# Peptides against a protein of PDB entry 7BDX: the designs that were tried, part 52

Target 1, 212 residues: chain A of PDB entry 7BDX
Amino acid sequence: EMGAAACTLLWGVSSSEEVVKAILGGDKALKFFSITGQTMESFVKSLDGDVQELDSDESQFVFALAGIVTNVAAIACGREFLVNSSRVLLDTILQLLGDLKPGQCTKLKVLMLMSLYNVSINLKGLKYISESPGFIPLLWWLLSDPDAEVCLHVLRLVQSVVLEPEVFSKSASEFRSSLPLQRILAMSKSRNPRLQTAAQELLEDLRTLEHN

## One batch from the design tools (peptide; aimed at target 1 I121)

Design b2_p18_8 (made by RFdiffusion4)
Pose (drawn by RFdiffusion4):
Structure b2_p18_8 (pose): chain A 212 residues (1-212), chain B 210 residues (1-210), chain P 18 residues (1-18)
Amino acid sequence: as target 1 above (212 residues)
Amino acid sequence: EMGAAACTLLWGVSSSEEVVKAILGGDKALKFFSITGQTMESFVKSLDGDVQELDSDESQFVFALAGIVTNVAAIACGREFLVNSSRVLLDTILQLLGDLKPGQCTKLKVLMLMSLYNVSINLKGLKYISESPGFIPLLWWLLSDPDAEVCLHVLRLVQSVVLEPEVFSKSASEFRSSLPLQRILAMSKSRNPRLQTAAQELLEDLRTLE
Amino acid sequence: AAAAEAATLTALGRLNDR
């Protein structure tokens, strides 16, 4: 209970750039981010499907962990630190997104997809994520999630890699072969404007790159 | 005069999340949200045989109080704090909406309905408002108001209550059937574009979940 | 102390929202 309360406080204050710089400056953050991935992996493996039932200081603990990782990656030196020091945490995030079934732990997936987008803002972070093993199959599969907020964060991540045609050129062929053009087109007609324009903007960039 | 000027200044700075977080600790020593409800209750009671005066120092004081409550509830931890700590203030707001006759204190009713909408974004806040005494009769009463801006913010709150699970097993199935569908339909053909679109949106949501 | 409490409420608020 005490452990989760401290992680929740740290999630709250981690929204500040001044606090994020202080976390990386203290010689204990490396241990914190290495054991964070282990705790997130342990939490996901412990779930035999079901849902989560807002597990008392268990789900709030991992949510605080993913929330902190997201808020750290939201700051320039935070996403710089993560791609240099905590590459294993990035591997764990990419692994846990594929390990989580559609509809299972939706809030954890959005926090994790938000952090991957933030890390992709760093040039090396974009290279590391896009060059990870089943990255393209993971993207099209996360789009098969019924939750609209998960689909929105997948499209935002896809748009981020698509916005760097140099990195996008390494993962060629499968981007044309396996892309769920139909699902992205359906998302360009959603009544939710943020999801609709995200898919509309991604479609504009996808059609423009195939011709230019 | 001085009290209203300081409250208006606080309403201006309360649009910042940093300021809202700073306000939530101050409620301990000076019961800011406890005495806010008393001031709002005292103001409406003082309008015995009369309606609003406007441009007054007293009118802008309560507007600033309701505006601050709204700007606090607009921040996630603000609406979380209100539903945990300031449930009496939420009671007062819901009470004063019913106590105010149609056409009386229109700007105050709109600001109050905006704050309730914001608190309803929080899961517990939605339960607390929808389970409050006389809540459905209050929605009907507020929709009988001639002012379009008040009707718009009632429809926005109703839309917020209609969306999300609320157990869904006839707990929300009866809430939808008990609404003034005729008035919502009349407002869907309204000459006020903002009101017409809110009633149209709400009608789509009522039909979608039928 | 009050700042810590406000920070905690920030996290909880995010969790208890829709």

Design b2_p18_8_s1 (made by RFdiffusion4, then SolubleMPNN; from b2_p18_8, 5 letters changed)
Fold by OpenDDE base, seed 4:
Structure b2_p18_8_s1 (fold): chain B 212 residues (1-212), chain C 212 residues (1-212), chain A 18 residues (1-18)
Amino acid sequence: as target 1 above (212 residues)
Amino acid sequence: as target 1 above (212 residues)
Amino acid sequence: SAANEAALLTALGELNSR
């Protein structure tokens, strides 16, 4: 209870750039984000296929942790910190996104994907995550999720890769060969307007890249 | 571990007024400070006379909680919040200060006393804590502590009472009858310059009040 | 385009409302 409450408050205030700078300016940031990865991993491993109640203190705690990572990654210095000093956390997030089944821990997946998207704003961050083993298969695995928000954030991350020539060129062959085009086309017809738009934009970006 | 790390970060950033306002501006502040009191109480009850290692995650967690309360109380809106909406926490802090033996949990006592001192800056806060049952005996109990920092912060709280005529007048008879004058005089000769000064100032303030 | 570089902030309330 108390830990979850503290973490939730920290998450709420971490939406401020000044708070992110204060978190990172301390000697405790490295330890905190190291333990964050371990805690998130422990939680995901404990799920044993059970739908943990989203309202549990434990779930709330892990959501707050993922939210903090996302908010830190929203700031330029936070992205730099994560990419330089907390790569293991990024590796953990990528692994956990693979470990979670479609429909499992939807909120956590969204938060983790948002964090990766924020990391991808930095070219060094985008390089790091996109060069991770199995990254392209992971994107397609996640895009099979029934949740529209999961899919939306996957599409945003895919777009970050596609829009960066230096990154896209390295994976272009694998990307083209494995692209779940029918799934993306189906999303472009979604009733969810955000998902629909993101899928349409990605399809346009991909068409533009085929002509080059 | 993770809870203590999160709480420690929250403590660090709570030194900012903007962060305190952000903490209090959320719907979670009431719950957080309620659980804070319970957690601090549970920790003190678990001590069973054992000197818990000050470096334990549990100790660090409770120190961070007390530090957050102190930092919140350092801000005008934070004092108002505590005095209006978290009185049970103030009652808990007063109780725990009584439950702890001299020399036990020195760092926690200091933080709790600092929080009460910050609350005492607000006249409404000073009234509330000074009207608590056994407040004057509690001050003298705490002043028996071998730790100079504990004693220093007790003297500051005593000074806050003495310097407020509206509060002091209500307790003046009990205060005068129970005043550990010899102890305060001994502190005025302390090798600790901060304790020495605080004891001297209080003795001067008391002399000024006797002439009125 | 620079437009997609808008970082995402998260709040608990936004996730719970769904």
Scores: peptide ipSAE 0.134, ipTM 0.827, DockQ to the pose 0.042
OpenDDE base, seeds 1, 2, 3, 5: peptide ipSAE 0.129, 0.122, 0.128, 0.132; ipTM 0.826, 0.826, 0.827, 0.828

Design b2_p18_8_s2 (made by RFdiffusion4, then SolubleMPNN; from b2_p18_8, 8 letters changed)
Fold by OpenDDE base, seed 4:
Structure b2_p18_8_s2 (fold): chain B 212 residues (1-212), chain C 212 residues (1-212), chain A 18 residues (1-18)
Amino acid sequence: as target 1 above (212 residues)
Amino acid sequence: as target 1 above (212 residues)
Amino acid sequence: SDADYAALLKALGELNSR
């Protein structure tokens, strides 16, 4: 209980850049993010047996941790820190996104995808995550999720790759050969306006890349 | 582990007034401070059997909680919140200060005393804590602590009472009859310069009150 | 972008309001 409450408050206040700087300016940041990855991994591994109630203290704690990572990654120095000093956490997030089944832990997937998207704002971050083994297959796996918010954040991450020529060029062949075009086309017709727009924009960006 | 790390980070960032406002501006503040009191109480109750290692995750967690309370109480709106909405936490802190033996959990005592001192900056806070049952005996019990930092923060809290005529007048008879004058005089000769000064100032304030 | 950050903050605010 108390850990989840404290972590939830830390998540809330981490929306401030000054709070992110304070988190990172301490000698405790490295340990905190190391344990964060381990805690998130332990939680996801626990799901294969028990329907952990979504409102459990454990779930709320992990959501708050993912939220903190997202807020840290929203800041330039936070992205730099994550890519330089917390690569294991990024690797863990990518792994967990692969280990979760479609429709499983939607809120956690959204938060993790938001964190990776925020990391992808930095070219160094984008390079790091996009060069991760199985990254493109992972994107398509995640894009098979029935949840519109999960798919939205996957499309945003795909767009970050597509809009960066230096990154896209390395995986363009794999990307083109495996692209779930029919799925993206279906999303461009979604009733969710955010998903619809993101899918439409990505289709336009992809068309621009085919003509070049 | 992770709870203690998160709580320690929350403690660190709670030194900011904006972070205190963010903590209090959420709907979660009431629950957080309620659980804080319970957690601190549970920790102190656990001490009567096991020499809990001072460096345990549990100890660090409770220290961070007490630190958060201290930082919240350092801000005007935080004092108002504690006195209006978290009286049970204040009562718990007073109780725990009584339940702890001399020399036991020195760091926790210091943090709790700092929080009460910060609450005492507000007249409403000072009234509330000073009207608590056994408050004056508690101060003398705490002033028997062998630790100079504990005694320093007790003397500061005593000074807050003495410097407020509206509060002091209510308990002046009990205060005068039970005052450990010899102990305070001994502290005025301490090798700790902060303790020495605080004891000397309090003796001067008390002399001023005897001449009026 | 600042807009993405603001949208993130808003989304987090909306997640905290649920």
Scores: peptide ipSAE 0.008, ipTM 0.625, DockQ to the pose 0.036
OpenDDE base, seeds 1, 2, 3, 5: peptide ipSAE 0.009, 0.000, 0.000, 0.000; ipTM 0.629, 0.609, 0.617, 0.623; seeds 1, 5 fail the geometry check

Design b2_p18_8_s3 (made by RFdiffusion4, then SolubleMPNN; from b2_p18_8, 7 letters changed)
Fold by OpenDDE base, seed 3:
Structure b2_p18_8_s3 (fold): chain B 212 residues (1-212), chain C 212 residues (1-212), chain A 18 residues (1-18)
Amino acid sequence: as target 1 above (212 residues)
Amino acid sequence: as target 1 above (212 residues)
Amino acid sequence: SDEAEAALLAALGELNSR
């Protein structure tokens, strides 16, 4: 209970750049983000395939942790910190996204995907996550999720890869050979307008890359 | 571990007025400070007279909680919140200060005394804590502590009472009859310059009140 | 800008923390 309340408050105030700088300026930041990854991993392992009680203190705690990572990654110095000093956390997020089944822990998946998207804003972050083993298969695994918000954030991350020539060129062959084009085309017809737009934009960007 | 790390970060950033306003502007603030008191009480009860492991995660967690309360009480809206909406927390802090033996949990005592001092900056806060049952005996109990930092913060709280005529007049008879004058005089000769100064100032303020 | 979207995500963090 108390930990969840403290993390929830810390998540809320981490929306400020000055608070992110204050978090990172302390000698506790490294330890905090190290334990964050371990805590998230322990939570996901404890699910044993059970239905996540979304309102449990434990779930709220892990959501707040993922939210803090997302808000830190929203700031340039936060992205630099994560990519330089907390790579294990990024590796953990990627691993957990692979270990979770479609439709499982949807809110946590969304927060983790948002954090990866924020990391991908910087070329160094995008390079790091895209060069992770199994990254392309992971994107397609996540894109198989029935949840529209999960799929939206996957499409945004795919777009970040596609829009960066230095990254896309390295994975272009694997990307083109495994691209779930029919799934993306189906999303471009979604009733969810955000998902529809993201899928349409990605399809346009992909077409532009085929003509160049 | 994770809770302690999160609370420690929240403590650090709560030094900002804007962060205190953000904490209090959320719907979670009441719950957070309610659980804070319960957590601090549970920790103190768990000590069973054992030597506090100052470096334990549990100790660090409780120190961070007490630090957050102190930082919230440093701001006018924070004092108003504590006195209006978190009186049980103030009552808990007063109770715990009474339950702890001299020389026990010195760092926690200092943080709790600092929070009470900050609350005492406002007349409403000072009235509330000074009208608490056993407040005057509690001050003398705490002033018997061998630790100079504990004694310093007690003297500051005593000074806050003495400097407020509306509060002092209500307790003046009990205060004068129980005043550990010899102890305060001994502190005015302390090798700790901060304790020495605080004791000297209090003795001057008390003399001024006897002549009026 | 990606920074403005990141700032919106920070604001969404505030909304989801409620």
Scores: peptide ipSAE 0.026, ipTM 0.780, DockQ to the pose 0.028
OpenDDE base, seeds 1, 2, 4, 5: peptide ipSAE 0.013, 0.012, 0.019, 0.017; ipTM 0.784, 0.780, 0.783, 0.784; seeds 2, 4 fail the geometry check

Design b2_p18_8_s4 (made by RFdiffusion4, then SolubleMPNN; from b2_p18_8, 6 letters changed)
Fold by OpenDDE base, seed 4:
Structure b2_p18_8_s4 (fold): chain B 212 residues (1-212), chain C 212 residues (1-212), chain A 18 residues (1-18)
Amino acid sequence: as target 1 above (212 residues)
Amino acid sequence: as target 1 above (212 residues)
Amino acid sequence: SDAAEAALLKALGELNSR
């Protein structure tokens, strides 16, 4: 209870750039983000047995942790910190996105994808996550999720890869060979306007890359 | 572990006025400070059995909570919030200061006393804490602590009472009848310069009040 | 790029749920 409450407050205030700088300026940042990864992993592993109520203190705690990571990654110095000093956390997020079943912990998936998207704004971050083993298969697997918000954030991450020539060129063969084009085309017809737009934009970007 | 880490980060960032405003502007502030009091109380009750290592995660967690309360009370809106909406927490702090033995949890005592001192800067806060049952006996009991920093913060709180005529007049009889003058005089000879100065200033303030 | 910064996602915690 108290831990979840404290973490939720920390999440709320982490929307401020100055708070992110203060978090990272301390000697405790490294330990905090290390334990964050372990805590998130422990939570996801606990789900395979019990239907954890989404409203549990444990769930809220992990959501707050993922929210903090996202908000840290929304700041330039935060991205640099994560990419330089918390790579294990990024690896953990990628792993957990693979471990969670479709429709399982949707809110956590969204937050983790948001964090990866924010990291992807940094070229070094994008290089790191895109060079992770199984990254492209993971993206396509995540696009199978029934949740429109999960799919939206996956499409955003895919777009970050596609829009960066240095990164896209390295994986272009695998990307083209495995692209779930029919799924993306189906999303371009979604009733969710955000998902529809993101899918349409990605399809346009992909067409532009085929002509080059 | 993770809860203590999150709470410690929250403590660190709570040194900012904007962070305090953000904490208090949320709908979760009331619940957080309610649980804070309960958590601190539970910790203090656990001490009577086990020699809790001062370096335990539980200890660090409670220190961070007390630090957050102190930092919130350092801001005008934070004092107003505590005095209006978290009186139970103030009552808990007063109780816990009585429950802790001399030399026990010195760091926690200091943080709690700092929070009460910060609250005492608000006339409404000072009225509230000084009107608490056993407040004056509590101050004198706390002055028996062997720790110079505990004694320093007690003297500061006593000074806040003495310097406020509206508050001091209500308890002047009890105050004068129970004043540990010899103890305060002994503190004015302390090798700790902060304690020495605070004791000397209080003795001067008391002399000024005797002549009026 | 300025466009990339504008695209950054904040996970607004429940504190901002007006």
Scores: peptide ipSAE 0.151, ipTM 0.831, DockQ to the pose 0.034
OpenDDE base, seeds 1, 2, 3, 5: peptide ipSAE 0.136, 0.144, 0.142, 0.150; ipTM 0.830, 0.830, 0.830, 0.830

## One batch from the design tools (peptide; aimed at target 1 A148 L152)

Design b2_p19_1 (made by RFdiffusion4)
Pose (drawn by RFdiffusion4):
Structure b2_p19_1 (pose): chain A 212 residues (1-212), chain B 210 residues (1-210), chain P 19 residues (1-19)
Amino acid sequence: as target 1 above (212 residues)
Amino acid sequence: EMGAAACTLLWGVSSSEEVVKAILGGDKALKFFSITGQTMESFVKSLDGDVQELDSDESQFVFALAGIVTNVAAIACGREFLVNSSRVLLDTILQLLGDLKPGQCTKLKVLMLMSLYNVSINLKGLKYISESPGFIPLLWWLLSDPDAEVCLHVLRLVQSVVLEPEVFSKSASEFRSSLPLQRILAMSKSRNPRLQTAAQELLEDLRTLE
Amino acid sequence: GSRQELADLAHEFRGVTMP
């Protein structure tokens, strides 16, 4: 209970750039981010499906962990630190997104997809994520999730890699062969404006790159 | 005059999340949200055989109080703090909406309805408002108001209550059927565009979940 | 922060389901 309370407080204060710089400056953050991935992996493996039932100081603990990772990656030196020091944590995030079934731990998936988008803002972070093993199959599969907030964050991540045609050119062929053009097109007609324009903007960029 | 000027200044700065977080600790020593409800209750009671005066130092004081409550509830930890600590203030807001006759204190009713909408974004806040005494009769009473802005913010709150599970097993199925569908339909053909669109959106949501 | 953004997104995407 005490461990989760401290992680929740750290999630609250981690929204500040001044606090994020202080976390990376203290010689204990490397250990914190290594054991963070182990705790997130342990939490996901412990779930035999079901849902989560807002596990008392268990779910709140991993949500605080993913929330901290997201708030750290939201700061320039935070996403820089993560791609240099905590590449194993990025591997764990990408692995846990594929390991989590659609509809299972939706809040955890959005926090994790938000952190991958933030890390992709760093040039090396974009390279690391896009060059990870089944990255493209993972993207199109996360789009098969019924939750609209998960689909929005997948489209935002896809738009981020698509916005760097140099990195996008390495993962060619499968971007044209396997992309769920129909599901992205359906998202460009959603009554939710943020999801609708995200898919509309991604479709504009996808059609423009195939011709230019 | 001095009290209202300081409250208006606080309403201006309360649009910042950093300021909202700083306000939530101050409620301990000076019961800011406890005495806010008393001041709002005292103001409405003082309008015995009269309606609003406006441009007054007293009018802008309670507008600033309701505006601050709204700007606090607009921040996630603000609406979380209100539903945990300031449930009496939420009671007062819901009570004063029913106590205010139609056409009386229109600006105050709109600001109060905006704050309830914001608190309803929080899961416990939604339960607390929808389970409050006389809540459905209050929605009907507020929709009988001639002012379009008040009707708009009632429909926005009703839309917030209609969306999301609320157990869904006839707990929300009866809430939808008990609404003034005729008045919502009349407002869907309204000459006020903002009101017409809110009633239209609400009607779509009522039909979608039927 | 992510908490504020998440809370807002949960509200904005409330009741929205993809096929």

Design b2_p19_1_s1 (made by RFdiffusion4, then SolubleMPNN; from b2_p19_1, 9 letters changed)
Fold by OpenDDE base, seed 2:
Structure b2_p19_1_s1 (fold): chain B 212 residues (1-212), chain C 212 residues (1-212), chain A 19 residues (1-19)
Amino acid sequence: as target 1 above (212 residues)
Amino acid sequence: as target 1 above (212 residues)
Amino acid sequence: GVGDELAELRAEFRGERLP
């Protein structure tokens, strides 16, 4: 209980760039992010049998951890830190996104996807995550989720790939061959305006790339 | 493990006034400080049988909690919050200081005493803690500790009382009758310069009060 | 380099922080 509360407060204050810098400037940062991935993994592994209540202390704790990672990744020095010093954490996030079933731990998925998106703002980060084994299949797996927010953040991440020619060119063939076009088209007709817009923009970007 | 790490980071960033304000401005502050006291109490109660290693995750967690309280109390708005909204926590700290034996959990004692000292900077805070039942006997109990740092912070807290006439006058009779004069005199001869100075200054302050 | 400048620009416009 107390751990979750403390972690939640840490998440809240990590919205400040100065706080992120303070966290990263300490000698404890490496250890903290090392155990972050382990803790998140342990949580996901524990789900295979127990319908953990979304509001459990453990869930809140993991959400806060994912939120901290997201806030760190929102800042240039944080992205650099993650990409250079905490790659295992990024790998863990990718793995966990694959391990979760559609509709399972939706909030955590969203938080993890947000963290990856923020990392993708850095070209080095984008290259790293996009070159992860199974990255493209993972994106399509995640797009099969019934949750609009999950799908939205997947589309945003896909767009980050598509908008970077150096990254996209490496996976363009696989990307085109496996693209769930019908699913994205369906999303472009969504009643959710954010999802609708994201899907439409992505389709436009893809069309532009095919004509160039 | 992860909880202790998160809490330690929170403690570190709480050295910033802006972070303290952010913590207190949230709707989670009350809950956080409520469980802080409970957690510290649970830890102390657990010590009655197990020589908990000073470096345990649990110990680190409690140290961080006490550190956070100290940092909050270092700032005016934090003192106001503690005195107005978290009095139970202050009571808990006083209680725990009494429950610990001389030489037991020395680091925690120091942190708790530092928090009380910071609270005592606020006149309302000083009045509150000094009017706590058994406060004077508690101070002498703590001065029996073999640790110089514990004794130092007790002397600082005693000085805060002595330097405030409105507070001191209320307890002056009890204070004078129970004053461990020989112990303080011994401390004024300590090889520890900080302790020596604190004891000497307190003795001077007390002499000044007797002549006025 | 140019890549860093672009990253900073992207961060300014696309970076998301969570409260």
Scores: peptide ipSAE 0.044, ipTM 0.790, DockQ to the pose 0.061
OpenDDE base, seeds 1, 3, 4, 5: peptide ipSAE 0.034, 0.040, 0.049, 0.026; ipTM 0.783, 0.787, 0.781, 0.765; seed 4 fails the geometry check

Design b2_p19_1_s2 (made by RFdiffusion4, then SolubleMPNN; from b2_p19_1, 9 letters changed)
Fold by OpenDDE base, seed 4:
Structure b2_p19_1_s2 (fold): chain B 212 residues (1-212), chain C 212 residues (1-212), chain A 19 residues (1-19)
Amino acid sequence: as target 1 above (212 residues)
Amino acid sequence: as target 1 above (212 residues)
Amino acid sequence: GVGDELARLEAEFRGERLP
């Protein structure tokens, strides 16, 4: 309970750029983000067994941690920190996203995807995550999720790759060969306007790349 | 470990007035500070038994919580919040300070005393804490501590009472009858310059009150 | 519940910067 409360407050205040800078300027950031990854991993590993109540203190705690990572990644210095000093956390997020099944732990997936998207705003971050083993298969695995919000953030992450020629060129062959085009087309017809727009924009970007 | 890390970061960033305002402006502050008191109480109650390692994650966590309370109380809106909405926490701090023996849990005592001192900057806070049952005996109990830093913050809290006529008048009889004058005089000769100065200033203030 | 809290905190979330 107390840990979840403290972490939730930290998440809330980490929405401030100044707070993120303060966190990163301290000597505790490295350790904190190292333990963050371990904590998230432990939580996800626990889900294979007993139906952990989604409303547990543990769930809230892990959501708050993921939220903090997202808020850190929202800022340039935070992205640089994560990419330079906390790569293991990024690897953990990618791993956990792969370990989770479609429809499983939707809220956590959303937060983790948001963090990766924020990291992808930095070219170095984008390079790092996109060069991760199994990254493209992971995107398609995640895109199979029934949740519109999960799919939205996956599409946005895909768009980050597609919009960066240096990154896209390295994976273009695999990308084109495995692209779940029918799924993306289905999303472009979604009743969710955000998902619809994201899918349409991605399809437009992909068409532009095929003509160049 | 993770809870301590998160709480430590929250403590660090709570040094900012803006962060304190953000914490208090949320809907989580009441619950957080309620649980804070309970957590501190549980920790102190655990000390009567097994020698909890001072360097335990639990100790660090409780220190961080006390630090957060201190930082909140350092700000006007934080004092108002604590005095209006988290009185149980203040009562808990007073109780725990009474439950701890001289020389026991020095660092926590310092942080708790700092929080009470910060609360005492507000007249309403000063009234509340000084009217608490056993407050004056508690001050003298704490002043028997061998630690100079504990004693320093006790003297500062005593000074807050002495410098406020409306508050001091209500307890002046008990205060005068129980005043550990010899102890304060000994502190005025301390090798610790901060303790020495605080004791000297208090003695001067007390002399001024005897002449008026 | 935690779900409502998460939704609230997500609404307060500033983390997504558009490129």
Scores: peptide ipSAE 0.059, ipTM 0.756, DockQ to the pose 0.068
OpenDDE base, seeds 1, 2, 3, 5: peptide ipSAE 0.047, 0.049, 0.043, 0.032; ipTM 0.781, 0.776, 0.780, 0.774; seed 5 fails the geometry check

